Peptides against a protein of PDB entry 8YVU. Designs and how they scored, part 183

Target 1, 39 residues: chain A of PDB entry 8YVU
Amino acid sequence: PQLCYILDAILFLYGIVLTLLYCRLKIQVRKAAITSYEK
Target 2, 160 residues: chain B of PDB entry 8YVU
Amino acid sequence: TWLTVLKKEQEFLGVTQILTAMICLCFGTVVCSVLDISHIEGDIFSSFKAGYPFWGAIFFSISGMLSIISERRNATYLVRGSLGANTASSIAGGTGITILIINLKKSLAYIHIHSCQKFFETKCFMASFSTEIVVMMLFLTILGLGSAVSLTICGAGEEL

## One batch from the design tools (peptide; made by RFdiffusion4, then SolubleMPNN)

Design b2_p26_6_s4 (from b2_p26_6, 17 letters changed)
Fold by OpenDDE base, seed 3:
Structure b2_p26_6_s4 (fold): chain B 39 residues (1-39), chain C 160 residues (1-160), chain D 39 residues (1-39), chain A 26 residues (1-26)
Amino acid sequence: as target 1 above (39 residues)
Amino acid sequence: as target 2 above (160 residues)
Amino acid sequence: as target 1 above (39 residues)
Amino acid sequence: DELLKLALLFLLNVLNRFFELFLKKL
């Protein structure tokens, strides 16, 4: 049971990090698309 | 540049893979240190008996390290080496998942057969503990596999 | 204890989905970068 | 970069120790 909570914490942290990375990547894609449209 | 972003992502994936490998190794060593797996009845710890936490961690660690080094040096030979290592790690991860699923099924079956209503019964406790550890390792292995596959696809895309 | 396992499953699924989305997004950005290099 | 090298070295040392421990059990 305690290990389950530790796993939950790790998975939760991983999910947050991935979400942040995804958001950053999405912003970069949008910026690249805008730059390609201006050319 | 986009290449710089990809580089950072590959490095992150490599670090994640190494971290996953280290956690798996730590769990393997803790279980082997605390529990005499040889004296435990049944195949509840079959994945540990097979040494999966050790060899799996080695494969993932090597793959992650090679991916990071390849990305840093940007040399064609290192890219190929990283691709090979990531492919090997992906295969190892898939094999590990299979072993862990089998172990999980055995552990769950053991719990059901013994009607483990009393958590403090030694056999039920061991089966539950095994199940928890196997689930943790399964998650870590899938994360490692995901990173290795991602790195493999990235490396393959650079060779084309 | 059962709630922990359910949470683990949800977080795990979320992690897989995010990884797939991240891969797709990365491929899209690579395609955009290649297209910008050919122009 | 140096921190990463140190981390890699530490990881290698840990791996080597575990390998030695594994060999001793074998």
Scores: peptide ipSAE 0.474, ipTM 0.820, DockQ to the pose 0.045
Fold by OpenDDE base, seed 2:
Structure b2_p26_6_s4 (fold): chain B 39 residues (1-39), chain C 160 residues (1-160), chain D 39 residues (1-39), chain A 26 residues (1-26)
Amino acid sequence: as target 1 above (39 residues)
Amino acid sequence: as target 2 above (160 residues)
Amino acid sequence: as target 1 above (39 residues)
Amino acid sequence: DELLKLALLFLLNVLNRFFELFLKKL
């Protein structure tokens, strides 16, 4: 049971980090798209 | 196109929000059906007493549904409605996290005070069960908040 | 303990989905960058 | 008990519908 809680914490942290990275990457794609429309 | 990707992402976030809401509602319903929270001594189920699984699930469900509808119809009024709903869901999620953290602290304090070496004592079992449920609800609420905030940012980006 | 395993499964699935989405978005950023260099 | 079963069944149907929608988007 303790190992399960540790795994939950690791997976949760991983999920948060991935969500933040995904948001950053999405912003980059949006900026690239805007730059492509202005050219 | 980038717009089709963004739309797929909004729908995914909306579905995630609705799913989170449904899971929270399921947990709330199960706990309320199995346990008479009113007869449990202490505030170990304070989040359930506050009705968080129910109103939180409603907010997240409405926000998710509005996000999906907004994506499908691509109407400016729906975008504003989705933005408002996601903002409300974000506030609700933040409030829910606060309530759950308070509940978790009370549950952990209860376990510590009673030195629950005998897990078979009803009070220790209930406190442990409450802690597990509250942790799960906390994770679900954070996921819901993440989806609501993401949808809010998407909606705000369409209005600017 | 059973609840912990359910949470692990949900978080694991979420992590996989986010990883796939991140990979797709990263490929899109790379394609946009290549298209910008060819122009 | 029957009302609870009906509510659970409804919830399960909603979950299944959402899962199907999710699978269609994958």
Scores: peptide ipSAE 0.470, ipTM 0.816, DockQ to the pose 0.033; fails the geometry check
Fold by OpenDDE base, seed 4:
Structure b2_p26_6_s4 (fold): chain B 39 residues (1-39), chain C 160 residues (1-160), chain D 39 residues (1-39), chain A 26 residues (1-26)
Amino acid sequence: as target 1 above (39 residues)
Amino acid sequence: as target 2 above (160 residues)
Amino acid sequence: as target 1 above (39 residues)
Amino acid sequence: DELLKLALLFLLNVLNRFFELFLKKL
């Protein structure tokens, strides 16, 4: 049971990090798309 | 800018791979030190008996290290070496996943057969503990494989 | 304990999905960068 | 044990570099 909670914490942290990275990447893609549309 | 982003991603993936390897190795060593797997009846720890935490961790560690070194030195021979190591680590990871899945199935079957309603029964506790460890190892192996594959794709893209 | 395992499964699935999405998004960014370099 | 310590130190250094890179992107 304790290991499960540790795993949850690790997975949760990983999920947060991936979400942040995904958001950053998505923002970059959007910025690139906007820049390509203005040209 | 793009090369810098790719390099940062490679380093991150290499770190993730090394971290995964280290965690896997730690779990393997802890299980081997705390539990006499040889005296445990059944194939609940088959992945540990196969030495997967050890060789898998070694492969992932080597792959991650080579990836980091390759990124730092930007030498063509190191890129090729990293690609080879990542490919080998990907194969090792796939094999490890297979072993872990088999172990997980055996552990789950053991829990089911013994109707482990009482968690405090030694056999049920060991089977449950094994299942938990195997699930963690499986997750780590999948993460390691993902990082190794990602590094392989990045390395292949640089050769091309 | 059962809730912990369920949470682990959900977080694990989320991690896989995010990883796949991140890979796809990364590929899209790469394709966009290549296309912008060829123009 | 020394190899483990070295590996841990390397991992910590890599993590620190990652954090620095993350902070630079913020």
Scores: peptide ipSAE 0.466, ipTM 0.812, DockQ to the pose 0.032; fails the geometry check
Fold by OpenDDE base, seed 5:
Structure b2_p26_6_s4 (fold): chain B 39 residues (1-39), chain C 160 residues (1-160), chain D 39 residues (1-39), chain A 26 residues (1-26)
Amino acid sequence: as target 1 above (39 residues)
Amino acid sequence: as target 2 above (160 residues)
Amino acid sequence: as target 1 above (39 residues)
Amino acid sequence: DELLKLALLFLLNVLNRFFELFLKKL
């Protein structure tokens, strides 16, 4: 049971980091698309 | 640059793979130190008897290290080596998942047959502990497989 | 204990989905970069 | 870079210790 909570914490942290990276990548894609449309 | 972002992603995946491997090794070492697996009746620890925590963790560790080194040196031979290691780690991870699922089924069947209502009986406690450790190892193995597959796809996409 | 295992399964599924979406987004960014370099 | 080297060295030491423990049980 205690080990399950540790695993949850690790998975949760991993999920947050991946979400932040995904958001950053999505913003970069949007900026690239806008720059290509203005050209 | 986009390339530097992609490079940071590969490094992060490699670090995640190494971390997963380290956790698997720690669990393997703890179980082997606390429990005499050779004297345990039944196939509750079949994955540990097969040495999976050791060889699986080695494959994941090597794959992760090679991925990080390949990314840092940006050498074509290291990229191919990393791709090969990640492919081998993916195969090892798939095999490990299969072994762990079989072990989990055996452990659950053991708990069901012995009607482990009394958690304080040594046999029931050991079976429950085994089940918990096997589940954790299964999740870690799937995470390792996911990272190895992701690195393999990224490496294959760089060679195309 | 049962809630912990359910949470682990949800977090794990979320991690897999995010990884797949991230890979897909990465491929799209790479294709967009190649297309912008050929113009 | 130095932290990564230290982490790699630590990982290698843990791997070696685990390998020795595994060999002792075989």
Scores: peptide ipSAE 0.482, ipTM 0.816, DockQ to the pose 0.048; fails the geometry check

Design b2_p26_7_s1 (from b2_p26_7, 16 letters changed)
Fold by OpenDDE base, seed 1:
Structure b2_p26_7_s1 (fold): chain B 39 residues (1-39), chain C 160 residues (1-160), chain D 39 residues (1-39), chain A 26 residues (1-26)
Amino acid sequence: as target 1 above (39 residues)
Amino acid sequence: as target 2 above (160 residues)
Amino acid sequence: as target 1 above (39 residues)
Amino acid sequence: SLLELALLFLLYVINRFFDLLLKKLN
């Protein structure tokens, strides 16, 4: 049971980090698409 | 810009905020219906006694709904209303996190003091259950606060 | 303890889905960069 | 009942959430 709580914390942190990274990548994709459209 | 991205994600953030609020409300309702918190010894359910799952869920729900409506209608008065609601929700979320952390500390202290070797003892089981529920609510509150803050930044950017 | 395991399962699934989405976005960014470089 | 209304609202929010996710994936 103690290992379960530790795993929850790790997975939660991982989820937050991945969400932030996903947002950053989505912004990069949009910027790349805009740059490609302007050329 | 970051503001443009937040504006595009405003509806999504609003929906996530409402969902988080509803889940918190459901947990609060279930715990209050199944358990008689008033008869439980100690302050293990202090956050529930304070009614946080209820008023917190209301604030988050209103904020999320206003954000969605503001995005759809794109009216200036709705933007201001959404900004106010999101600000209030952010404050409520911060307060809720504080309350939940205090509750978590009390629950953990209770478990440590009683040295609960037998999980089947009623008091130890209730303390463990409270800890689990409080942790879940804490995670949900953090998610709700994140969405509310993001919506607040988006609304502030539109007013500038 | 049972709730902890359920939460672990949900967070784990969420993490896997986000990882897959992140990988897809990363591949899209790379493809866009390669296409921009060839032009 | 109030509980049924709350459940319907929850289902509506869940459906809206999935719709938004699908729109983002496309």
Scores: peptide ipSAE 0.434, ipTM 0.791, DockQ to the pose 0.031; fails the geometry check
Fold by OpenDDE base, seed 3:
Structure b2_p26_7_s1 (fold): chain B 39 residues (1-39), chain C 160 residues (1-160), chain D 39 residues (1-39), chain A 26 residues (1-26)
Amino acid sequence: as target 1 above (39 residues)
Amino acid sequence: as target 2 above (160 residues)
Amino acid sequence: as target 1 above (39 residues)
Amino acid sequence: SLLELALLFLLYVINRFFDLLLKKLN
């Protein structure tokens, strides 16, 4: 039972981190697209 | 640019908020239907006694619906309404987190005091069940709060 | 304990989906960067 | 009927959520 809760915490943290990274990458893609359009 | 990203995801955030609200409501209704909380000794279900699953679900549902409607119609009054609803939902989410943390502490204290080594005892089982449900609701509330805050930022960006 | 395992399954699936999305977005960022360098 | 309506609404929200995720993936 304790292992299950630990796994839940790890997976939850992983989900949050991935969501933040995804948002950052999406912003980078948009910035790169704008820069490409200006050139 | 980040505001533009949030605007494009506004509908998604609204749906997430509604989903979170529905799941919370489902948990609340199931617990109330299966368990007679009024006859349970202690404050193990304090969050349920406070009615958080109900009013929290209402706030999140209204906020999510208003956000979706605001995005579709692009009317100024709807944008302001959505901003207000999302702000209210954010406050409700914060309050809900506080209530759930208090409930979690009480449940853990109950388990510790009664030395719940035998989980087959009705009281220990109920305390453990409450703890699990409260943890799940806490995660859902955090997700709902995140969506509400994101929608609030998006709405504030439209006002500027 | 059963609820914990169900939650683990949901979080695990969510993590897999986010990982796939992150990988796709990372590839898009790299392609955009290459295109920007060629201009 | 109320429970069925709630379940249908829940399914609709879940389907919409997955559709949005898929659109974001593509």
Scores: peptide ipSAE 0.436, ipTM 0.790, DockQ to the pose 0.034
Fold by OpenDDE base, seed 5:
Structure b2_p26_7_s1 (fold): chain B 39 residues (1-39), chain C 160 residues (1-160), chain D 39 residues (1-39), chain A 26 residues (1-26)
Amino acid sequence: as target 1 above (39 residues)
Amino acid sequence: as target 2 above (160 residues)
Amino acid sequence: as target 1 above (39 residues)
Amino acid sequence: SLLELALLFLLYVINRFFDLLLKKLN
């Protein structure tokens, strides 16, 4: 049971980090698309 | 830029909030149906005794619905209503997190005090079950709060 | 313990999906950057 | 029944959530 909870915490943290990274990349893609459109 | 991203994800955030609310409600109803919380000694189900799965789910559901409706109709009055509802939901979520953390601490303390090595014992099983459910509810509440706060920021940006 | 394992499975699946999405988005960012450089 | 209605609503929310996720993936 303790190992399961530890795994849950690690996976949860991983999910949060990936979500943040995904958001950052999405913003970069949008910014690049806008810049390309203005040229 | 961040506001623009939040606006585009407003519907998704609203749906996430509603889903979180429904899951919380489901957990609440299941626990209340299977267990007589009023007769359980200790504070291992304090969050359920406080009715958080119910009122929290209501707040999150209303907030999510208003956010979705506001996005679809783009009416000024709906935007203001959504902002208010999301703010209220954010406050409710914060309160819920606090309650759940307190409940989790009490549940863990109970397990530690009784040295629950035999998981098949009724009291130890109930404490472990409570801990697991509270942890799940805590994760859901954090997700709901995140969505509510994001929607609040989005709504505030539209008002400015 | 059973609920913990179920949560682990859900979080694991979520992590895999996010990783795939992140990879796709990263490829898109690279493609956009290359296109912007060629202009 | 109230339970059936709740389940239907839950299914609707889940379907909507997946639909939004799929749209975001595209």
Scores: peptide ipSAE 0.437, ipTM 0.791, DockQ to the pose 0.033
Fold by OpenDDE base, seed 4:
Structure b2_p26_7_s1 (fold): chain B 39 residues (1-39), chain C 160 residues (1-160), chain D 39 residues (1-39), chain A 26 residues (1-26)
Amino acid sequence: as target 1 above (39 residues)
Amino acid sequence: as target 2 above (160 residues)
Amino acid sequence: as target 1 above (39 residues)
Amino acid sequence: SLLELALLFLLYVINRFFDLLLKKLN
């Protein structure tokens, strides 16, 4: 059971990190699209 | 730029918030239906005794619905309503997180004090079960709060 | 213990979905960068 | 029943969530 909770914590942290990275990447895509439109 | 990103995801965030609310409501309903919390010793179900799964779910559901409707109709009154609802939901979510953390601490303390090595003891089992449910609710509440805050920021950006 | 495993499964699924989304978005960023370089 | 209605609503929300995720993925 302790291992399960540790796994939950790791997976939760991973989910948060991925969400943040996804948001950052989405912003980059939008910036790239805007730059492409201005050219 | 961040505001534009959040605006495009407003519907997704709203749906996520509603889903989180519904799951919380379901857990609350199931726990209250299956367990007689009033007869359980200790405050291991303090979050449920406070009724958080119910009122929190209501706030999140309303906020999510208003956000979705606001996005679709783009009416000023709906935007303001969504902003207000999401703000309220954010406050409710923060309060809920606090309650859940307190509940979690109490549950863990109970397990530690009673040296619950034997999982099959009724009190230890209930404490462990409470811990698991509270952790799940905590994760859901964090997700709901994140969505509500994001929607609030989007709404605030539209008002400016 | 069963609830812990269920939570693990949900978090794991969420992590997989986010990873796929991240990969797709990363590919889009790369494509946009290449297109911008060719201009 | 009220329970059935709640389940249908939950299913609708889940379906909408997945649809939005898929739309975002594309």
Scores: peptide ipSAE 0.437, ipTM 0.800, DockQ to the pose 0.033

Design b2_p26_7_s3 (from b2_p26_7, 18 letters changed)
Fold by OpenDDE base, seed 1:
Structure b2_p26_7_s3 (fold): chain B 39 residues (1-39), chain C 160 residues (1-160), chain D 39 residues (1-39), chain A 26 residues (1-26)
Amino acid sequence: as target 1 above (39 residues)
Amino acid sequence: as target 2 above (160 residues)
Amino acid sequence: as target 1 above (39 residues)
Amino acid sequence: ELGELALLFLLYVFQRFFDLLLEKLS
């Protein structure tokens, strides 16, 4: 049962980090698309 | 830009905030209906005694609704109202996180002090249950705060 | 303890979905970068 | 009556959330 709570914390942190990375990557894709459109 | 991305996700963030608020409210009502928190010894349910699941959920719900309405109608007065509501919700979320962390520390301390080896003891069971609910509420509050902050940034960007 | 396991399952599923989306987005960024380099 | 209204509102929010998710995934 104690391991379950530790796992919850790790998974939650992982989820937050992935969400931030996904947002950053999505912005990069959009910037790349805009640059490609202007060329 | 970051602002354009946030604007596109504003409605989604608002819905997420409302959903988070509703889940928090549901947990609060369930705990209050099943358990007599006033008769529980200790500060294990301090966040519930403070009424955080209720007022926090109200703030998040109002903020989310205003954000969605502001995005749909695209009116300047609604944008300002949404910005104010989201700012208030962000502050409320931060306060809620603090309260929940304090509650979590007290609950964990209670479990350690009583050396709860027997989960079937009423006090140990209540402490464990409180810890689980507080952790869930903490996660929901963090999600709500994230959405509120994102919506606040969107609103601020629209005013500039 | 049961709620902990349920939360673990939900967070795990969420993590998998986000990882897949992140991988897809990363591949798109790489493809866009290669296309931009060839131009 | 208030409980029923709250449930209906919750269902509406869930429906809207799923619709937004589907829109983003498409």
Scores: peptide ipSAE 0.425, ipTM 0.798, DockQ to the pose 0.031
Fold by OpenDDE base, seed 2:
Structure b2_p26_7_s3 (fold): chain B 39 residues (1-39), chain C 160 residues (1-160), chain D 39 residues (1-39), chain A 26 residues (1-26)
Amino acid sequence: as target 1 above (39 residues)
Amino acid sequence: as target 2 above (160 residues)
Amino acid sequence: as target 1 above (39 residues)
Amino acid sequence: ELGELALLFLLYVFQRFFDLLLEKLS
């Protein structure tokens, strides 16, 4: 049971980090698209 | 192309594979140090009895190391070696998944048969612990297999 | 206890999906960068 | 004795892993 909760914590943190990275990357893609459209 | 992306992430995939191997090895060593698996009744720890945490970790570690070295040195002979190692690691990962699934089924069946209402019973505790560890190792093995397959594809792309 | 295991499975699937999406997005960013460089 | 050897091996592998990570981060 305790190991399950530890795994949950690790997976949760991993999910948060990935979400943040995904958001950052998505913003970069949008910025790149806007820049390409302005050219 | 997707191959180019995979090539750029080859080092990361190798590191991930090594990390996965290390975690699996850690679990294996901890379980083997705490529990005398040979004296445990049933096949609750069948994956451990088969030595999967050890040989699997070795395969993944070697594959990851070879992948990293191959990427850094960019030599043809290393590419072939990495491809072979990654292929072997992929096979090992698939075998490991199968073993872990079988172990998981046995553990769950054991819990069901004995109606483990009392968690503090030694047998039920061991079965539950085994289930938890097997699930963790299963996730790690899937991750390792994914990395190994990705590295194999990268290596195959370089050979073509 | 069972909820913990279910949560682990959900978080694991979420992690896999996010990883795939991240890879796809990264490929798109790279393609966009290449296209921008060719202009 | 086998347990001790396994622990030593584990520590060695961890050390190598961390060294590799540090090298990559530098």
Scores: peptide ipSAE 0.442, ipTM 0.798, DockQ to the pose 0.028; fails the geometry check
Fold by OpenDDE base, seed 4:
Structure b2_p26_7_s3 (fold): chain B 39 residues (1-39), chain C 160 residues (1-160), chain D 39 residues (1-39), chain A 26 residues (1-26)
Amino acid sequence: as target 1 above (39 residues)
Amino acid sequence: as target 2 above (160 residues)
Amino acid sequence: as target 1 above (39 residues)
Amino acid sequence: ELGELALLFLLYVFQRFFDLLLEKLS
């Protein structure tokens, strides 16, 4: 049972990190699209 | 800009917030219907005794709905209403997280003090169950808070 | 214990979905960068 | 009737959530 809770914590942290990275990448994609449109 | 990204995700964030609220409400309803928390010794269900799953779910649900409606209709009054609701939901979420953390600490302390090696003991089982439910509620509350904060930032950006 | 495993499953699924989205977004940003370089 | 309505609402929210996820995945 303790291992399960540890796994939950790891997966939760992983989810948060991935969400942040996804947001950053999405911003980058949008910036790239805007730059491409201006050219 | 990052604000533009958030604006495009407003509907998703709103739906996520509503979903989180509904799940929290469901958990609260199930726990209250199955367990008589008033007869349980200790403060392992303090978050439920405080009624957080109910009022928190209401705030998140209203905030999410207003955010979705505001995005669809693009009316100024709806944007302001959504901003207010999301701000309130963010505050409620923060309060909820605090309550849940306190509950989690109490539950863990109870398990530690009573040396709950035997899972099938009634008190230890209830403490463990409470811990599991509180952890789930905590995760959901964090997700809801994240969505509410994101929506608040989007709304604030629209007002500027 | 069962609730812990259910939570693990949900978090795991969420992590997989986010990873897929992240990969797709990363591919898109790479394509955009290549297109921008060719211009 | 209220329970059924709540269930329908929940299903609607889930459907919308999945649709939004699919839209983001596309």
Scores: peptide ipSAE 0.428, ipTM 0.805, DockQ to the pose 0.033; fails the geometry check
Fold by OpenDDE base, seed 3:
Structure b2_p26_7_s3 (fold): chain B 39 residues (1-39), chain C 160 residues (1-160), chain D 39 residues (1-39), chain A 26 residues (1-26)
Amino acid sequence: as target 1 above (39 residues)
Amino acid sequence: as target 2 above (160 residues)
Amino acid sequence: as target 1 above (39 residues)
Amino acid sequence: ELGELALLFLLYVFQRFFDLLLEKLS
């Protein structure tokens, strides 16, 4: 049971971090697309 | 194009806050309806006794609604109001996290003190149930806080 | 304890999906960067 | 049974929430 709760916490944190990283990458893709359009 | 995307994101974040608030209210109402917290010994439901699901849900709901209204009407006063509401919701979320952590510690301490190996006992079952609900509420509060902070940043960006 | 395991399963699936999306987005960013360098 | 139903509903809500987040971020 303790291991299960620890796994939940780790997986939840991982989900948050991945979501943030995904948002950052999405912004980078958009910036790159804009730069490509201007050239 | 980026402005339209930000508006859509703002609406989504507002909906997320409202959803989080609704879930918190649902948890509160279910716990209050099924369990008589006043008759339960100990502080395993301290967050519920403090009324966090209620006032926290109110703050998140107001913040979410204001964000949606601000986006739709595009009025300066609504933007400022939304920013203020999101800030208040962020503070409320932080306070809620603190309360939930304290409740979680008390629940875990209760389980440890009573050596709850027999989960079929009413006291141990209630303590474990409380712990599970508090953990879920903690996750929801973190999500709500994240959405509120994101909306605050978006609102601040519009003013700059 | 049963609730914890169910939650772990859901969070695990969510993590896998996010990881796949992140990888796809990362590839897109790399392609965009290469295109920007060639121009 | 009521508790199990409530849990299933909660899990469904969480799953829907995560799916919506993924859809918005994609």
Scores: peptide ipSAE 0.483, ipTM 0.804, DockQ to the pose 0.042; fails the geometry check

